# Peptides against a protein of PDB entry 2Q3Z: the designs that were tried, part 80

Target 1, 272 residues: chain A of PDB entry 2Q3Z
Amino acid sequence: YVLTQQGFIYQGSAKFIKNIPWNFGQFEDGILDICLILLDVNPKFLKNAGRDCSRRSSPVYVGRVVSGMVNCNDDQGVLLGRWDNNYGDGVSPMSWIGSVDILRRWKNHGCQRVKYGQCWVFAAVACTVLRCLGIPTRVVTNYNSAHDQNSNLLIEYFRNEFGEIQGDKSEMIWNFHCWVESWMTRPDLQPGYEGWQALDPTPQEKSEGTYCCGPVPVRAIKEGDLSTKYDAPFVFAEVNADVVDWIQQDDGSVHKSINRSLIVGLKISTKS
Target 2, 254 residues: chain A of PDB entry 2Q3Z as posed
Amino acid sequence: YVLTQQGFIYQGSAKFIKNIPWNFGQFQDGILDICLILLDVNPKFLKNAGRDCSRRSSPVYVGRVGSGMVNCNDDQGVLLGRWDNNYGDGVSPMSWIGSVDILRRWKNHGCQRVKYGQCWVFAAVACTVLRCLGIPTRVVTNYNSAHDSNLLIEYFRNSEMIWNFHCWVESWMTRPDLQPGYEGWQALDPTPQEKSEGTYCCGPVPVRAIKEGDLSTKYDAPFVFAEVNADVVDWIQKSINRSLIVGLKISTKS

## One batch from the design tools (peptide; made by RFdiffusion4, then SolubleMPNN)

Design b2_p15_5_s3 (from b2_p15_5, 10 letters changed)
Fold by OpenDDE base, seed 2:
Structure b2_p15_5_s3 (fold): chain B 272 residues (1-272), chain A 15 residues (1-15)
Amino acid sequence: as target 1 above (272 residues)
Amino acid sequence: RKILYNDGLHNLVLT
């Protein structure tokens, strides 16, 4: 997971699984230097360089920093996300074939955000950076991945009698979503949570004021320990959220729809 | 079902 520079990223849907080849390239020339720049422009370093540097020996700390810095939200991060098919002023997320070009573009343009990324691009760049920094990391794909915005572990849809979605359409399910899992000890937690930790660099929800996610022990998610830092409820919801479809009638009555059988979560990890 | 965010190619937000 540290040494492999070539791999595959799974995409598509649960019924139609696809993959793309990806060059992570963590050992290519100059990539380590770019990763160090990424650390040196992070908000924590800019706020207190000595404190930030003193914590860089912690993969927990570094993982969280990288999760935040791979996206350009809130900082001088690497990638700008876009999903509306308007990529003419940049590069389509689908055009990327590796992390190296993205990181080089970011650095060469004075740490300006690279246009554009989607989940697998964010995950792949994070994977490259973490591997470059010596943290065993893999890309993970979750099909029918929920984005819980209100922290209730539910994806709720409200529909009228005609099946039209009413009100706020903020809650969503991705056909697939990618993040990373990194291997590390968790001295900041109770014993037994060492191992794979989920980190999500796609800007979805703020964690402690920053668009970042994790690290959270995969074990904690599996066991339903939602008190475990960081961001256990959010990651849990990505893979386990219940979908509730409500029908609102003209008389004001609200009933659960029986028409939806969507299953949230089918996680695939790479063996690369 | 309505798609909230769609690149038309890979990653879709489903509702």
Scores: peptide ipSAE 0.038, ipTM 0.754, DockQ to the pose 0.048
Fold by OpenDDE base, seed 5:
Structure b2_p15_5_s3 (fold): chain B 272 residues (1-272), chain A 15 residues (1-15)
Amino acid sequence: as target 1 above (272 residues)
Amino acid sequence: RKILYNDGLHNLVLT
């Protein structure tokens, strides 16, 4: 989880699981220097350098900073996300085979955002950075992964009598979604929450005003302790949200669909 | 928002 530089990232769907090889390359030349630059351009450092530096001994603090800085939302972060299949002015997310080239491009272009990433690219770069900083980290893939927009632990769809989705699709389920888990102690929490912590660098929702997510104890998610910082309800929903299909009839009546065909969550943790 | 088609590899929003 720290020493391995080559691995696999799982993709596809729950029924058709696929993987791609990935070069994390956390020990390649210049990568540590790039990770330190990433820390030195983060908003907290720019606001108060002394305070930021004093907190870099905390993997909790560093993990949260990295989850925010891997995406370019709100800061000079590494990657710009794009999902519309229009990648002509950059690199297709599907073309990347490792984190090293991405990080070098970011640094060599004056910390300008690299085009483009999707969830596994964000997760893989975060994994590289965290490993480089000495934090044991693995990439996680969750199939049928929910994105809860309104923090009610439900994914709600409204359909007309013909089955057509109505309104804004702000809430969604991904065929797969990737994030990272990092091993750390949690001195900021009650005893027992040390171990794997979920961190999500894909810009999905803001946490305390920034597109970041975690760290949250995997144990807290498994036990349903949604009061645990950081972002427990959101991460819980990714793996446990209930799907509700509403059907609007021509007479204006609304009722829930009888049959549930989709179940949220099938998490696979990588070992390499 | 336009999403990718399901070819078994792309990150697709399920509806």
Scores: peptide ipSAE 0.035, ipTM 0.755, DockQ to the pose 0.041
Fold by OpenDDE base, seed 1:
Structure b2_p15_5_s3 (fold): chain B 272 residues (1-272), chain A 15 residues (1-15)
Amino acid sequence: as target 1 above (272 residues)
Amino acid sequence: RKILYNDGLHNLVLT
């Protein structure tokens, strides 16, 4: 989880699992220096360098900073996300084969955002950075991954009597979503939450005003403890949200549709 | 701000 430089990232769908090879390259020349630059341009360092540096011994703190800095939202982060199949002014997310080229491009262009990333690219770059900083980290793929935007642990669809979706879907389920899990102690929590912590660098929702997510104990998610920091409800929903289809009748009444076969969450943790 | 949507190719929104 620290020494492996080449691995696989799982993609596709629950029924048709795929993988791609990925070069994490955490030991390649200059990569550690780039990771240190990433820390030195983060908003917390710019606000108070002494305080930021004093906290870099905490993998909890560093993990949260990296989660925010891998995306370029709110800061001088590494990657710009794009999902509309219009990549002509950059590099298609599907073209990347490793983290090294991305990080080098970011640094060599004065910490300008790299175009473009999607979830597995964000996760893979975060994995590289965290490994460089000595934090054991793996990429995780979750199939049928929910994006809960209103923190109610539900994915709700509104349909007319003919089953047609009303309005734009704000909440959604991805065929797959990737994030990372990092191994660390949690002295900031009650005993027993040491171990794997989920971190999500894809800019989905803001946490404390920044597009970042975690760290949150995997154990807390498994046990349904949503009170633990950080972002337990959001991560819980990614893997466990209930899907509700509402049917609106002509009389204005709203009824739940029959249960669908779509089940949220099938998490695969990478071993290499 | 809607930042995530289906590309119709690899990372798909399920209905």
Scores: peptide ipSAE 0.071, ipTM 0.782, DockQ to the pose 0.045
Fold by OpenDDE base, seed 4:
Structure b2_p15_5_s3 (fold): chain B 272 residues (1-272), chain A 15 residues (1-15)
Amino acid sequence: as target 1 above (272 residues)
Amino acid sequence: RKILYNDGLHNLVLT
């Protein structure tokens, strides 16, 4: 999880699992230096360098910083996410074959955001950075991954009597979503939450005002301990959200549809 | 149900 520079990222759908090769390249020349630059431009460093540096021995702290800094939301982070198929002014997310080029581009352009990333790109870059920093990390793919936007652990769809989806703010399920899991102790939590921690660098929701996510113990998610920092409800929802289809009748009555054909969550972790 | 695909397109797949 630290030593492997080449790997695969799972993509596609639950029924049609695909993978792409990825060069994490955490040991390639200059990559560690770029990872250190990433830390040195993070908002916490800029606010209080001494405090930030003093906390870099904590993989919990570093993991959270990295999850925020891999995306360019709120900071001088690495990647700009884009999902609208308009990539003409950058690089298509589908074109990347490794983290090294992304990180080098970021650094070489004065820490300007690299265009563009999607979930697996974010995850892969985060994986590279965390590995560079000595944190065992793997990319995780979750099929039928929920994006809970209101922290209710539900993905809700509203339909009229004709089955047409109503409203512009429907919560979303990704065919797949990628994040990372990092191995660390959690001295900031009660005993027993050491081990794999989920971190999500894709800018989906804000955590404490910043587009970052985790670390949250995988164990906490499995056990349903949603009080565990960080961002347990969000990560839990990604893998366990209930999908509710609401049918609104003309009289304003709302009924739950029993259509549970789509099951949220099928997590695959990489072995490399 | 809106399903998003990570294929560069916002595909609203109504299920």
Scores: peptide ipSAE 0.033, ipTM 0.731, DockQ to the pose 0.054

Design b2_p15_5_s4 (from b2_p15_5, 10 letters changed)
Fold by OpenDDE base, seed 1:
Structure b2_p15_5_s4 (fold): chain B 272 residues (1-272), chain A 15 residues (1-15)
Amino acid sequence: as target 1 above (272 residues)
Amino acid sequence: RIIYYDDGLNKLELT
């Protein structure tokens, strides 16, 4: 998980799984230097360099910093996300074939945000950076991935009697979503939570004021320990949220759909 | 809040 430079990222849908080849390129010339620059421009370093540097021996700390810095939200991060199919002033997220070009563009343009990324691009760049920093990391794809915005572990949406979705879709389910899992110990937690930790660099929700997510033990998610830092409820919901389909009638009454149930979560880890 | 769209590849599945 550290040595492999080429791999595949899984995409598509649960019914029609696809993959694309990806060059992570963590050992290519200059990439490690770029990863170090990424650390040196993070908000925590700018605020207190000594404190930041003293914590870089912790993969927990570094993982969280990288999660925040791969996106350009709140900082001089690497990628700007865009999902509206208007990519004319940049590079389409679908055109990237590796992390190296993205990181080089970021550095060569004075750490200006690269346009554009989506979930697999964010995840892949994070994977490259974490591997460069010696943290075993893999890309994970979750099909039917929920985005819970109110931390209630429910995805709620309303339909009229004709089955049409009502209102703005604040909470949502992606056909697929990508993030990374990194292998590390968790001395900051109770024993037993060492191993794979989920980190999500796609800017979805703020964690402690920054668009970042994790690390959270995969074991904690599996066992339903939502008190575990960081961001256990959010990551749990991505994989396990219950979906409530409300039908609103003309009289204003609402009832749960009895004929529809969406299954959230089908996780596939990178195999190579 | 970030607004998400359907770009044909990464889609909303609330159907």
Scores: peptide ipSAE 0.031, ipTM 0.732, DockQ to the pose 0.047; fails the geometry check
Fold by OpenDDE base, seed 4:
Order: sequence, then C-alpha cells, then structure tokens
Structure b2_p15_5_s4 (fold): chain B 272 residues (1-272), chain A 15 residues (1-15)
Amino acid sequence: as target 1 above (272 residues)
Amino acid sequence: RIIYYDDGLNKLELT
C-alpha cells in the first residue's frame, strides 16, 4: 500500500460500479516536502510546535492531523469541499486524476485551499499524504445497497418531490462514500485494535472541535464497539447505516425513494 | 454493503 503510486478509486453505485484511475504519486518529486508543510501548518503545530513534532512518530496522531488538514475547514488545509455543482471558480471534483496536482497547487498558492474536492478527492489526497509519511493506507469506497436493510442504524433523508433534501443543511446524499484505512498499532487502546484504522478527511462532522474523523479500528466498527476512539459512532454509521430516502410529497405523504442509496451526509440521523 | 479498495483486488461484502 505504501509503494503503489497508481490505483483506482471506485465510484458510482452498488449496481453500477465505476472506477477512475488515480495517481497517488506519493514518491513524485516534492510531494514529501508538501506533506511536511501540511504538518507544519496544522493548528497543533501553530499552537505548540515542539509538542506537535514530538507526536509525529505516532501514526494515530499523524493520521488524525492529516484527516483534519486534507480539508480546509478550521485550518489551512488542502481542499475545499463543494457539492452544489457550482465549480466555475475552481476545478470540478470530477476533473482530478491524481493527488499530485492538488498538493502542488496547494503549496504553490501559499497553502491556499484548492477548489474543489468531494469524498473521493479528500480520501485520495489523504491516502497520498499518509503513504508519503510511511503509513500504509488505502482508499475505501462504501456503496450503499438499497437492499441492505439489515443495519441497526437508519439514515433517513427527507426530500421534496424534486429530490431536494428538506432541512437547513444541504445534506448531500451520496450513492457512495470514500474514506481511507491506514494500518497502525493502537497503543492508546486496549489490545486487539491494531490493524486497519478508518480515517475520513471529508468534512462532515466535527471531532473534538475539528473537521476530522478517526482513526478508529475497523475491528471496532465490525464488532460494534462504539466506545472506541476516535469517532466510532460516526464511522459505524458510515459503514453500517441503511439509508432510507424518503420523498415527502406536498400532501405530507412520505414515500421511500427507490433510486438513491444514500451514504452519510452532513447529518447522520441515527434512528434506533 | 459493498466496500471496494483502491487496489481493485479486495472486496468486502458486509451482509
């Protein structure tokens, strides 16, 4: 995982799986330097450089920093997320074919946020950075199966007849969501949680005041251990929540939408 | 749920 510079990012839907080639390019010229800059502009470094640097030997710490810094929320992070199809003042998230150009643009513009990213772009950039820093990392694509009704968590979205989500937040309903898994030990947890850890750099919810997510042991998610740091309930919902897309008609009737498997947008409503 | 990885080789089906 550290050595592969090219791969595929899976997209589309569970029924219509697509992939795009992606150049992670973690060994391309200057990429390591950019990753180090990313660490040096993180809020924890700016607050206390010595403490931040002393903790960079921990993949848990670094993973969490990278998760936060790949998005530009709350910091000088790499990517600005946008989901409203208005990309005219930047680059469409769908136009990216690799992490290298994104990282170079970020650096070359004085660590200004790159416009724009979505989940797979965030994940891919995070994957590049983590690999560059020597952390085995892979991009994960989760497809919501419209037929997967066996989850204990329901994410319910209400849409109007036009497919617009009703609510104060434009919750993007995705047919897929991408994050990363990184291989690391978890000395900060009980034994047995070493291995793949989920990290989500897509700015969705704040964790400890920052738009970051993880690391959380994939094992903890599989076993339903929601007490495990970091962000186990959130990641559990991303992986296990069934998405019920409700269409609310003008008459107040609510119907299940057949067509959209929805992954966790900005509002995870877990109904038991 | 179907989970795919960037290596294209690993597929996890969560039933």
Scores: peptide ipSAE 0.409, ipTM 0.840, DockQ to the pose 0.029; fails the geometry check
Fold by OpenDDE base, seed 2:
Structure b2_p15_5_s4 (fold): chain B 272 residues (1-272), chain A 15 residues (1-15)
Amino acid sequence: as target 1 above (272 residues)
Amino acid sequence: RIIYYDDGLNKLELT
């Protein structure tokens, strides 16, 4: 995982899986230096450089920092996310073929956010950075992935008596979502949670005030241990949340409308 | 109605 510079990212849908070739390029010239710059501009370093540097020996700490810094939310991070198909003032997320150009653009423009990324771009850049830093990492694609916004492990859609969706934005189900898994020990947890840890650099929800996610043991997610840091409930929901459609009546009563056949976490694809 | 948007990251919305 650390030594592989080229790979594939899985996309599409559960029924129609696609993949794109991706150049992670973690060993290309200057990429490690850029990754070190990324660490040196992170909010924790800016707040207390000595403390930040003292913790860089921990892949748990570094993973969490990288998860936050790959997106430009809250910091001088690498990528700005955009999903509205308006990419004229930047680069379409679909046009990227590797992490190297993204990282070089970021650095060359004074750590200005690169326009634009989506989940696989965020994941791929995170994968590159983590590999550069010596952390075994792979990109993971989950099909029919949920974005749980209210931390109830449900994706709920509310409709009025006429079937109209209530509220400005409902919780979303993605046809696919990408994040990374990194191999590390977890001395900060009880024994048995070493191994693959999920990290999600796509800015979706804040964790401890920052748009970051993880690391959380994949084992904890599989076993349903939602108390495990970091962000186990969120990651669990990405994989396992149920979708419920509700009808809200004028009297305030709520009834289930439709049980959807679309199951969150239908398929996960990654390098074995 | 379920609407499927075919962006780089496709999303499912109910209307």
Scores: peptide ipSAE 0.026, ipTM 0.610, DockQ to the pose 0.057; fails the geometry check
Fold by OpenDDE base, seed 3:
Structure b2_p15_5_s4 (fold): chain B 272 residues (1-272), chain A 15 residues (1-15)
Amino acid sequence: as target 1 above (272 residues)
Amino acid sequence: RIIYYDDGLNKLELT
């Protein structure tokens, strides 16, 4: 998990699993220095360098910082996300073959955001950075992953009588979503939550005012302990949210569709 | 019907 520089990222769908090779490159020249720059430009460091540095011995703290800094939302982070298939002014997310080029571009352009990333790119870069910092980390792919915006553990779709989705598609289900899991102790929690912690660097929802997610114990998610910091309800929803499809009739009545319930939470971890 | 899109959008849509 720390020593492997090359791996695979799983993509596609639950029925049609694909993978791509990825160079994490955590030991390539200059990459560690770039990871240190990433820490030194984070908002917490800029606000209070002494406090930030004093907390860098905590994988929990560092993991949360990295989750926020891999995306460029709210800060001088690494990647700008884009999902509309319009990548002409940058690099298509599908074109990346490793984290090294992304990190080098970010640094070489004065810590300007790199265009563009999607979930696996965010996850892979986070994995590289965390490994550089000595935190055992792996990329995780979850098929049929939910994005719950209202924290109700439901993904609700409203349709008209013609089956057309009404309103903003704020809540969605991804064919797949990628995040990272990092191995760490959790002295900030009750005993038993050491081990794999989920972190999600893809900007989806704000946590404590910043687009970041985790760390949250994988055990807490498995056991349904939604009180566990950080962001347990959100991560739980990614893997367990129920999907409700509503049909609105002309008379304004709303009925549940007869559609099959979506199975959320098919997880595949990279072997490293 | 649930449709899986194995494209750049990677979005699952319900039909």
Scores: peptide ipSAE 0.024, ipTM 0.609, DockQ to the pose 0.055; fails the geometry check

Design b2_p15_6_s1 (from b2_p15_6, 6 letters changed)
Fold by OpenDDE base, seed 3:
Structure b2_p15_6_s1 (fold): chain B 272 residues (1-272), chain A 15 residues (1-15)
Amino acid sequence: as target 1 above (272 residues)
Amino acid sequence: DDFLMQHPIGNEPPL
């Protein structure tokens, strides 16, 4: 989880699981220096360098900073996400074979965002950075991964009488989603929440005003403790959300239906 | 290998 530089990332769908090789490259020349630059350009450092530096001994703090800085939303972060299959002005997310080239490009272009990433690219870069900083980290893949936008632990589809989804801004389930789990103590929580912590660098929802997610104890998610910081309801929903269809009829009536065909969550953790 | 990219289930519009 710290020493392995090469690994696999799981992709595809629940029915057709695939993997790609990935070079995390945390020990490649200059990569640690780039990770330190990443910390030195984060908004918290720019606001108060002394306070930021004093907190870098906390893997909880650093993990949350890295989660925010791997995406370029709200800051000088590493990657710009794109999902519309239009990558002509950058690099297709599928073209990346490792984190090293991404991080080097980011640094070499004056910490300008790299185009483009999707979830596994974000997760893989975060994994590299966290490993560089001495935090044991692994990439995880969740198939049928829910994106809850309103924190109600539901994926809600609004449908017409023909069952067609209405509107472009409906909640959704990804075929797959990747994030990272990092091993750390949680002195900021009650005892028993040490161990694997979920962190999500893909810009999905804002946490305390910034596109970041976690750390949240994997145990808290498993046990349904949604009060646990950070972002427990969101991460819980990714793996456990119920799906509800709101079906509108021609007469204006609305019928609520539980969608049992869409089963949220099938998480795979890597062993390396 | 576009099918390996992230997309909504059921071909809904992406976020």
Scores: peptide ipSAE 0.337, ipTM 0.819, DockQ to the pose 0.412; fails the geometry check
Fold by OpenDDE base, seed 1:
Structure b2_p15_6_s1 (fold): chain B 272 residues (1-272), chain A 15 residues (1-15)
Amino acid sequence: as target 1 above (272 residues)
Amino acid sequence: DDFLMQHPIGNEPPL
């Protein structure tokens, strides 16, 4: 979780689980320096350097900063996400084989956003950075991963009488999603929430005004303690959301139906 | 490659 430089990332679907090799490369030359640059260009440092630096002893604080800085939303972060198969002006997310090239490109281009990433790329870069900073971290994959936008713990589809999805498909289920889990104490929480903490660097929802997510205790998610900071409802929904179909009838009425065919959440944690 | 790319699921009509 700190010493391993090469590992595997799980991808594919719940029915067809695959993995790719990944070079995290946290001990390669210059990578630690790049991770320190990442901290020094974060919005909190730019706002108040002394306050930011004084908080870097907290893995909770650092984890949250890294979650925000791995994506380029809101800041000078590392990666721009793209999911539309149009990668001609950059590098396809599927082309990356490690975090090192991404981080070096980012630094060498004056902290300009690297094109492009998807979830496993974001997660892998975050894993590298957190490991560099001495925080034990692993990449996790969740199959059938929900994106709940309104914190109601549901994925809601609006359908016509023929079952066709209508309107905005903003709430959805990914075939897979990757994030990281980091090992840390939680002195900011009640006792018992030390251990693995979920952090999600893929820009999905804003947390306190920034595209970041976590840290949230994996235990809190498992036990359904949604009051636990940070972002417990969102992370809970990724792995546990129920799916509801709102079916418009010909008479204008709407029928609520629980979709039992769409099962959210199958989480796999890596050992490397 | 569907094994490497993220994509939405569940967009099909119910059976």
Scores: peptide ipSAE 0.334, ipTM 0.810, DockQ to the pose 0.448
Fold by OpenDDE base, seed 5:
Structure b2_p15_6_s1 (fold): chain B 272 residues (1-272), chain A 15 residues (1-15)
Amino acid sequence: as target 1 above (272 residues)
Amino acid sequence: DDFLMQHPIGNEPPL
């Protein structure tokens, strides 16, 4: 989890699972220096360098910083996400074969955002950075991954009488989504939450005003302890949300229907 | 290979 530089990332769909080889390259020349630069340009360092540096011994603190800094939202972060198939002014997310080129491009261009990433690219870069900083980390793929926007643990679709989705489609289920799990103690929580912690560097929702997510104990998600910091309800919903259809009938009435055909969550963790 | 792209199930990719 720290020493392995080569691995696989799972993609595709629940029905058609695919994987790609990925070079994490956490021990390649200059990568540690780039990871330290990433810490030195984070908003917390810029606000109060002494306070930020004093907290870097905490993998909880560092993990949360990295989850925010791998995306370029709100800061001088590494990657710009794009999902509209228009990549002509950058690099297609599918073209990347490792984290090293991305990190080197970011640094060599004055910490300008690299175009472009999607979830597995964000996760892979975060994995590289965290491993480089000595935090055991693995990439995780979740098929049929929910994005709950309003923290009600539901994915809600509004439909007309013909079953066509109406209105805002901000709440959705991804064919797949990737994030990372990092091994750390949690002295900031009650005993028993040490171990794997979920962190999500893809800019999906703001946490405490920044596009970041976690760390949250995988145990807390498994046990349904949604009070556990950080971002337990959001991560819980990614793997456990129920899908609800609100169907408007011809008479103007609205019917609530549980959609049992859309099963949220099929998580695969890597062993490397 | 568009199959490897992340996208919403049953919907177009987000803008």
Scores: peptide ipSAE 0.337, ipTM 0.817, DockQ to the pose 0.408
Fold by OpenDDE base, seed 4:
Structure b2_p15_6_s1 (fold): chain B 272 residues (1-272), chain A 15 residues (1-15)
Amino acid sequence: as target 1 above (272 residues)
Amino acid sequence: DDFLMQHPIGNEPPL
């Protein structure tokens, strides 16, 4: 979790689980320095350096900063996400074999966003950074991962009488999604929420105005404590959302059906 | 390998 520099990241689908080797490289030359630069360019540091630095002893604080800074949304973060298969002006997300090259590119180009990442790339870079900072971290893959955009814990599809999906497909289920879990105490929460905390650096939803997610206790998600900061409803939905089909009939009537044919969430955590 | 890309279910990348 801290010492392992080489690992595997799970990808593919729930039916066809695949993995790729990944070099986290948290102990490679200059990587720690890059992680410190990442902290020093974060919006909180730029706003109040003394306050930011004073909080870096908190893995909760640092984890949340890293979650935000691994993506380039809202800040000088590391990676630009792209999912439209148009990578000609950058590097395909599938081309990356480790975090080191990404971080070095980011730093060497004046903290300019690296093109491009998808979930596992974000997660892997976050994992590297957090490990560099001494936070035990692992990459997690969730198959059939829900992206709840309206915080209702549902993935809603609107269908016509023919079963055709209507409207915008803002809410969706990913074939897979990756994030990280970091081991930390939660002195900011009630006792018992120490342990693995989910953090998601993929820019999916804003948390307190920034594209970041977590840390949220894995226990809280498991127990359904959605009041637990940070972002418990969102993370809960990723692994537990119900799928609802809203079926509009010819007469204008709407029928709600819970779709159990698509099971949200199959979480795999790495052992290293 | 596009089949390993992250995508919404039902919106698979073109082969």
Scores: peptide ipSAE 0.332, ipTM 0.800, DockQ to the pose 0.516

